# Peptides against a protein of PDB entry 3HUF: the designs that were tried, part 222

Target 1, 320 residues: chain A of PDB entry 3HUF
Amino acid sequence: MWIIEAEGDILKGKSRILFPGTYIVGRNVSDDSSHIQVISKSISKRHARFTILTPSEKDYFTGGPCEFEVKDLDTKFGTKVNEKVVGQNGDSYKEKDLKIQLGKCPFTINAYWRSMCIQFDNPEMLSQWASNLNLLGIPTGLRDSDATTHFVMNRQAGSSITVGTMYAFLKKTVIIDDSYLQYLSTVKESVIEDASLMPDALECFKNIIKNNDQFPSSPEDCINSLEGFSCAMLNTSSESHHLLELLGLRISTFMSLGDIDKELISKTDFVVLNNAVYDSEKISFPEGIFCLTIEQLWKIIIERNSRELISKEIERLKYA

## One batch from the design tools (peptide; made by RFdiffusion4, then SolubleMPNN)

Design b2_p27_5_s4 (from b2_p27_5, 14 letters changed)
Fold by OpenDDE base, seed 4:
Structure b2_p27_5_s4 (fold): chain B 320 residues (1-320), chain A 27 residues (1-27)
Amino acid sequence: as target 1 above (320 residues)
Amino acid sequence: SSMLEEEKKEEEEAKKENEEEKKLPEE
């Protein structure tokens, strides 16, 4: 999200979130959803137009800002952004930090990008929320991204957490739910005068973990917990691979269960399968190897003695 | 559509006002 602050109390000492939309900026406007009052004698009554675009798909992957357009309203002294005069037709900016000077005002409006990118676990939830979140200047998507700051967990009561949720947790992404998204959708008016009133997702996340026994106490309890073990994985999902890497596993990939030969078995402590393959192929598992799902692995990993539990399961199946 | 028309109108009014201010002597 874009946040503006200013020197010399020209914004009345307040920070403001700018959502996607158009703002008339000037001395004689009243602060509302489409106006920004700037208190200076050196600023025109209506000096500039700010236009913040909705986030692009690229912004989700890069954590880049929504495009910020600045147009001078044909003022006497113009508008500058980062010491450059804004062109007659306006200019667009993708920098994370903008120093906006209105006319001869000795104080600048400082715009900065606060990165917030929300990943969704399923396409249905994305379809439901993406429009509203984009109108908050929040990039949204389904795929893993290094720019993701938040992850929407699908609350199905009594279901196991998904691989996406497991990975988001270990990646230290803030896990949120529908209740937080609903709250975000209502904050537009409250944050106009004070950007600090933007709800912190960390409290929502703490409540999710506290109320769900499928989470460990911290990501650090699981990260590298299986260092020294080796697994083989069917080349199915990027999130599953990255999850296993974060556990400290050495990973071999295979394309089919038929590729699991004696050589692979000799180098591998266990095989990780998705639920569909595990359920369909249970009868066809190679002898002398421990096969489990990622969800079964997760249930072991969240235990304090995860290394001992894994070792016992490996030994049990090697001698069976 | 109505909001976009109102924003355009305000921009045009603002430009006219600023063109008039350009004609005033610098105090």
Scores: peptide ipSAE 0.456, ipTM 0.902, DockQ to the pose 0.860
Fold by OpenDDE base, seed 5:
Structure b2_p27_5_s4 (fold): chain B 320 residues (1-320), chain A 27 residues (1-27)
Amino acid sequence: as target 1 above (320 residues)
Amino acid sequence: SSMLEEEKKEEEEAKKENEEEKKLPEE
C-alpha cells in the first residue's frame, strides 16, 4: 500500500494510506476518500492530482508498488517528484519512494510503498477476495512468490493443512484467515486520518497457530530439524521441494518409482511421495526403503522428537 | 461514470483557478 507522510505539519502530523483511486491534493480541499488537504500557504488551493492504479499481476511476484501518477494542475510553480519537474500531461512512477514537492513548499510529501502481497491457498478464496484486496492496493495470487508477506490458509474443517500452508509457515509468512481479510475491508475509512490504524496480522496469526494442533510452536522448531538426512522425491511442486529444503534435507529427484535403483536407495533415508502416488503405488514400493507422504512427514516434524521418530521408522523398514 | 465526470470537472475548475492565480502579482 502507498503511505504518505510529510514534515512541517503540512499533513497535520499524520500518515495516510492511499488506496487505488484519484486524489485532488491542495490547500483548500477537505480530507476524504478523493481529497488530500495540505496545509501550506505556498500550495495552490487545488495543486495536483494523484492517481494510484490497482496492482498488476507482475506486482504480486515483484512486490513492486501500484503505479503512482502525479499531475500538476497547471500551477504557478509546478510539482516535482524526486527533484524532477512533473511533465505537462503528468508522469507515472514505479519507485518505492517518492518525494513530492508542491510548488515552493519547503516541506515535501514523502510517499513510500509498504509491501503487502497476499497468497491464497485455493482459487475459490482468491476469486472471492482478489477484487476487494486489489482495491486496497494489495497484490494477490495463488503461486509462491518471494514477495508474499501473507498467506491465506484454506479453512476446510477437519482437513490436514496443505503443503502450501506448511511451506508458508516455515518461510515465516504471516498466515491469515478470512477474518483478517474482513477486517482489512473495513479499515478503508478509518485509515484516512492515521495509517497506523491498520490491523496487525500477527494477532490473527497467533490465534491460528494456538488453536490448531497441526502447527508447531514456531517455524524455528522445524527449520533444519532433519539436517543430515537424505530423501528422494517425485518431481512434484516447487513448494514441496522448498519445504523439504527448509527441513535441512538433502534431496534427490526422480520421475517414476521405477527410477529408484539400488544406488539411490543406498544414499536415501526415505522417499517422499504425494498422496495420489502413495495411495496408487503402495504395492510397488521398492524393498528396503521407507516411503511416506508429505503430510505423514509433517506429522512427524511437528513432534519434539522428530529426528528419533524418523530414525526409528527408517530402521524398522531397512531391516524388515 | 458520474464520478469520473465529477473528477474531470474538478480538475478543469482547479486548472482555471490556477491560471487566474498566475495572473496575480507575487505579494
Scores: peptide ipSAE 0.454, ipTM 0.901, DockQ to the pose 0.865
Fold by OpenDDE base, seed 3:
Structure b2_p27_5_s4 (fold): chain B 320 residues (1-320), chain A 27 residues (1-27)
Amino acid sequence: as target 1 above (320 residues)
Amino acid sequence: SSMLEEEKKEEEEAKKENEEEKKLPEE
């Protein structure tokens, strides 16, 4: 989201969130959803127009800012952004930090981008929330992205956490739920004169982790916890691969169980399957190898003695 | 539609005001 602040009390000592939309900026406007009052005798009554675009798909993958357009309203002394005069037709900015000078005002409006990108675990929740979040200047998507700051967990009561949720946790993404999204949506209805009123996702995250026994105490407890082990991975998502990598596993990828010969079994400690293959193919598993699902593996990984547990299961099936 | 027309009108009014201010001598 874009946040503006300024020195010299020209913004009344307040920081303001700018959502996607258009703002008339000047001395003789009243602060509302489309106006920004700036208190200086050196600026025009209505001096500039700020336009913030909704996030692009690219912004979701890069964590880049929503495009910030500045137009001078044909003022005597013009408008500058980062010491450059704004062009007659306006200019668009993708920099994360903007110093906006209105006319001869000795104080600048400082606009800065606070990165927030929300990944969703399922398309239904994305479809429900994406429009509202985009109108807050928050890029949203389903695919894994290095720019993701938050991950929406699908709470089905009594279900195991998804692989996406497991991976988001290990990646140190802030896991949030629908309650946090609802709270974010209410913030837009207020005249946001203070950017500090933005809800803290860390409180929501702490509550999720504390109240769900499917999470370890820390991602660090699980990262590289299986270093030195080797697995074969069958019919898994990209997130599943990255999850197993974060566990410190050496991974071999296969297309079918038929690709696992005696030589591969000799070099592999266990096989990771998706739930559908695990349930359908139990009878066709290679002899002498431990096969499990990611969800079964996760239940072992969250235990303090995960390495001992996995070693015992490997040995048990190797000698069965 | 209506909001966009109001915003355009306000921008045009602002430009006219600023053009008039440019005609005033610098004190």
Scores: peptide ipSAE 0.454, ipTM 0.901, DockQ to the pose 0.830
Fold by OpenDDE base, seed 2:
Structure b2_p27_5_s4 (fold): chain B 320 residues (1-320), chain A 27 residues (1-27)
Amino acid sequence: as target 1 above (320 residues)
Amino acid sequence: SSMLEEEKKEEEEAKKENEEEKKLPEE
């Protein structure tokens, strides 16, 4: 999201979020969803137009800012952005930091980009929320991205958390729920006056973790917790592979249970399967190897004695 | 559509006001 601040109290000492939309900026406008009052005698009554574009799909992957357009309204002294005069037709900016000078005003409006990118675990929730979040200047998507800051967990009461949720947690992405998204929708008017009223997602996250026994206390409790162990995994989602890597596992990949030969068994402590293969192929499991699902592995990893639990299961099958 | 027309109208009114202000002597 774009945030504006200014020196010399020209913004009344307040920070403001600029959501996607158009703003007339000047001395003689009233602050609302389409106007920014700037308190200076050195600026025109209506001096400039700011236009914030909605986020692009590219912005979800890069964490780049929504495009910021500035147009001077044919003022006597013009408008500058980063010491450069704005062109007659307006200019567009993708820099994360903008110093906007209106006319001869000695104080600048400082615009800065606060990155927020929300990943969704399922397409249904994305379809419900994407439009509203994009109107807040928040990029949204389904796929993993290095720019993702938040992850929306699907609340199914009594279901195990998804691999996507597990991976988001280990990546230290802030996990949020539908209640946080609802809260975001209500603050839009209040944050026009004070950008500090933007809800803290960390409080939502703390409440999710506190109220759900399927989460460890921290990602650090699980990261590299299985260092020194080796697994074989069916070549499934990239998220499943990355999850196992974050646990510190050495990973071998296979395409079918038939590819699990004596050599692979000799180098592997356990086999990780998806639920479908685990349920259908139970009778075809290789002898002398521990086979489990990612969800079963997760239930072990969240325990304080995860290494001892896994070691015990491995030993039980080696001596059986 | 109505909001976009109102925004365009306000922009054109602002430009006219600023063109008039350019003609005023510098105080």
Scores: peptide ipSAE 0.456, ipTM 0.902, DockQ to the pose 0.818

Design b2_p27_7_s1 (from b2_p27_7, 17 letters changed)
Fold by OpenDDE base, seed 2:
Structure b2_p27_7_s1 (fold): chain B 320 residues (1-320), chain A 27 residues (1-27)
Amino acid sequence: as target 1 above (320 residues)
Amino acid sequence: EEEEKKEKEEKEIEEYYEKELEEEKKE
């Protein structure tokens, strides 16, 4: 989201969140959802137009700001952004930090981008929330991104957490739920004058982790916890592969259970399967190899003695 | 020269502001 503050008292000492939309900035406007009053003698009654665009798809992957357009409203003293005079037709900015000088005001309006990108695990939830979140200047998507700051967990009571949730946790992404999204939707009007009124997603995350026994105490408890073990996995998802890599596993990929030969068995401690393959082919698993789902693996890795537990399961199946 | 330029700029700002205030009183 864009946040503005100003040097001196030209914004009355307040920080303001700017959501996507259009703002008239000037000396003789009343502060509201579409107007920003700035008091200085060189500032025109209606001095500039700020237009913040909704997030682009690119912004979700880069963590870049919503495009910030500045137009001077044919003022006597003009408008500058980052010491450059704004053109007559307006200029657009993608920098994370903007110093906006209105007229000959000795103080600048400082705009800065606070990065927030929300990944969804569920496409139905994305469809439900994306429009509202985009109107807050928050990029949203389904795919993994290096810019992802938050991950929405689907609350299905009694279901195991998804691979996406597991991976988000290990990546140290802030996991949030629908309750946090509801809070974000209500805050739009209240945070106009005070950027500090944004709900703390870290508190929501801490509550999710505390109240769900499917999470370890920290990502660090699981990262490289299986270093030295080798697994084979079906080539299914990139997230599954990256999850297993974060566990410190050596990974071999196969296309079908029929590709699991004696050589692969000799080099592999266990086979990781998706639920569909596990359920359909459980009767035809190769002898002498430990096959498990990612969810079953997760239940082992969240235990303090995960290495010992896995070793015992591998031994049991080698001698069965 | 820098002081004279600054004084001239301050005067231009004040003259503008006074004019704007007079226009606001007529509306």
Scores: peptide ipSAE 0.400, ipTM 0.891, DockQ to the pose 0.826
Fold by OpenDDE base, seed 5:
Structure b2_p27_7_s1 (fold): chain B 320 residues (1-320), chain A 27 residues (1-27)
Amino acid sequence: as target 1 above (320 residues)
Amino acid sequence: EEEEKKEKEEKEIEEYYEKELEEEKKE
């Protein structure tokens, strides 16, 4: 989201969030959802128009800012952004930091981008929330992104957490739920006067982790916890592969259970399967190898003695 | 020279502001 602040009293000492939309900036406008009052003698009654675009798909992957358009409204003293005069037709900016000078005002409006990108694990929830979040200047998507700051966990009471949630946790993203999204939707009007009123997602995250025994105390407890072990996995989701890599596993991939030969078995401590393959192929598992699901593996890795537990299961099945 | 330039600029700003205030009173 864009946040503006200014030195001196030109913004009344307040920070403001600028959501996607159009703002008239000037000396003789009243602060509201579409106007920003700036008080200085060189600032025109209606001085500039700020237009913030909704996030692009690219912004979800890069964590880049919503496009910020500035147009001077044919003022006597003009408008500058980053010490450059705004062109007659207006200019668009994708920089994360903008120093906006209205006229000859001795103080500048400082606009900075606070990155927030929300990944969804569920397409139905994305469909429900994407429009509202985009109107807050928040990029949204389903695919993994290095720019992801927040991850929406599905409220399925009594279900195991998804691979996406596991991976999001290990990536140190802030896990949130629908209650936080609802709160974000209500804050839009209140943050006009005070940008600090933006809800803290860390409190939501702490509450989720505290109330769900499927999470370890920290991602660091699981990262590289299985270093030195080797697994084989069916060529499935990229997230599953990246999750196993974050555990410190050496990973071999195969296309079918029939591709699991004696050589692969000799080099592999266990086989990781998706739930569908695990349930359908239980009878056809190769002898002498430990097969488990990612969810079963997760239940082991969240324990403090995960390495000992894995070792015991491997030994149990090698001698069976 | 820099002080004279600042003083001229401040004067231009003040003259503009006064004119704008007079126009606002006529509206």
Scores: peptide ipSAE 0.399, ipTM 0.890, DockQ to the pose 0.830
Fold by OpenDDE base, seed 3:
Structure b2_p27_7_s1 (fold): chain B 320 residues (1-320), chain A 27 residues (1-27)
Amino acid sequence: as target 1 above (320 residues)
Amino acid sequence: EEEEKKEKEEKEIEEYYEKELEEEKKE
């Protein structure tokens, strides 16, 4: 989201969130959802137009800002952004920090980008929330992204957490739920005058972790916890692969259970399967190898003695 | 020279602002 602040009292000492939309900036406008009052003698009644675009798909993957357009409204003293005069037709900016000088005002409006990118675990929730979140200047998507700051967990009562949720947790992404998204939608009017009224997702995250026994105490307890072990996995999910990498596993990939040869078995401590393959092929597992699902692996990983538990399970099945 | 330029710029700003306020009173 874009946040504006100013030196001195030209913005009345307030910080403001600028959502996607159009704003008229000037001395003789009233602060509202589409107007920003700035008081200085060199600022025209209606001085500039700010236009913030909705997030692009690229912004979800890069964590880049919503495009910020500035147009001077044919003022006597003009408008500058980053010490450059705004062109006659207006200019568009993708920089994360903008110093906006209106006229000859001795103080600048400082616009800065606060990165917030929300990943969804399922397409149904994305479809429900994406439009509203994009209107807040928040990029949204389903796929993993290095720019992801927040992850929406699907609350199914009594279900195991998904691989996406496990991976988001290990990446130290702030896990949120629909209650936080609902709260974000309600604060839109209040944050016009005070950007500090934006709800902190960290409180929501703390409550999720505290109330769900499927999470370990910290990501650090799980990261590299299986260093020195090796696994083979079905080459079906990039998120599953990255999750196993974060556990410190050496990973080999295969396309089918039939591709598991003696060489692979000799180098592998256990095989990780998806639920569908695990359930369908239980009777056809290769002899002398431990096969488990990611969800079964996760149940071991969250235990304090995870390495000992895995070692015992490997030994039990190698000698069975 | 820099002070004289600043004083001239401040004067131009003040004259502009006063004119704008007089126009606002006529509307």
Scores: peptide ipSAE 0.399, ipTM 0.890, DockQ to the pose 0.779
Fold by OpenDDE base, seed 1:
Structure b2_p27_7_s1 (fold): chain B 320 residues (1-320), chain A 27 residues (1-27)
Amino acid sequence: as target 1 above (320 residues)
Amino acid sequence: EEEEKKEKEEKEIEEYYEKELEEEKKE
């Protein structure tokens, strides 16, 4: 989200969130959802137009800012951004930090980008929330991104957490739910005068983790917890692969269960399968190998004695 | 020279502001 602040009294000491939309900036406008009053003698009644675009798909992957357009409204003293005079037709900016000088005002409006990118675990929830979140200047998507700051967990009562949720947790992404999204949808009016009123997702995250026994106490409890073990997995999911890497596993990939030969069995401690393959082919599993799903692995990983538990299962199947 | 330039700029700003206030009274 874009936040603006200024030194001195030109913004009345207030910080504002600029959501996607158009703002008239000037000395003789009233502060509202589409106007920003700036108090200085060299600033025209209607001085500039700020236009914040909605997030692009690229912004979701990069954590880049919504495009910021500035147009001078044919003012006496002009408008500058980062010491450069704004062109006659306006200019567009993708920098994360903008110093906006209106006229000859001795103070600049400082606009800075606070990154928030929300990943969704399912397309249904994305479809429900994306429009509203994009109107808040929040990029949204389904795919993993290094720019993701938040992850929306699916609330299905009695279901195991998804691989996406597991991976988001280990990546130290803030896990949120629909209740937080609902809260975000209500803040648009309240944060106009005080950007600090933006709801903190950390409290939501803490409550989710505390009240759900499917999470360890911290990501650090799981990261590299399986260092020294080797697994094989189907080459089906990048997220699954990255999850297993974060556990410290040595990973071999195979294309089909038919590729699980004696050589692979000799080099691996266990095989990780997706639920569909596990359920369909459990009768045909090779003897002497420990096969499990990612969800079954996760249930072991969240235990304090995860290494001992896995070791016992491996040994049990060698002697069976 | 810098002070004289600054004083001239401040005067230009004040003259502009006064004019703008007079126009606001006519609207």
Scores: peptide ipSAE 0.404, ipTM 0.892, DockQ to the pose 0.808

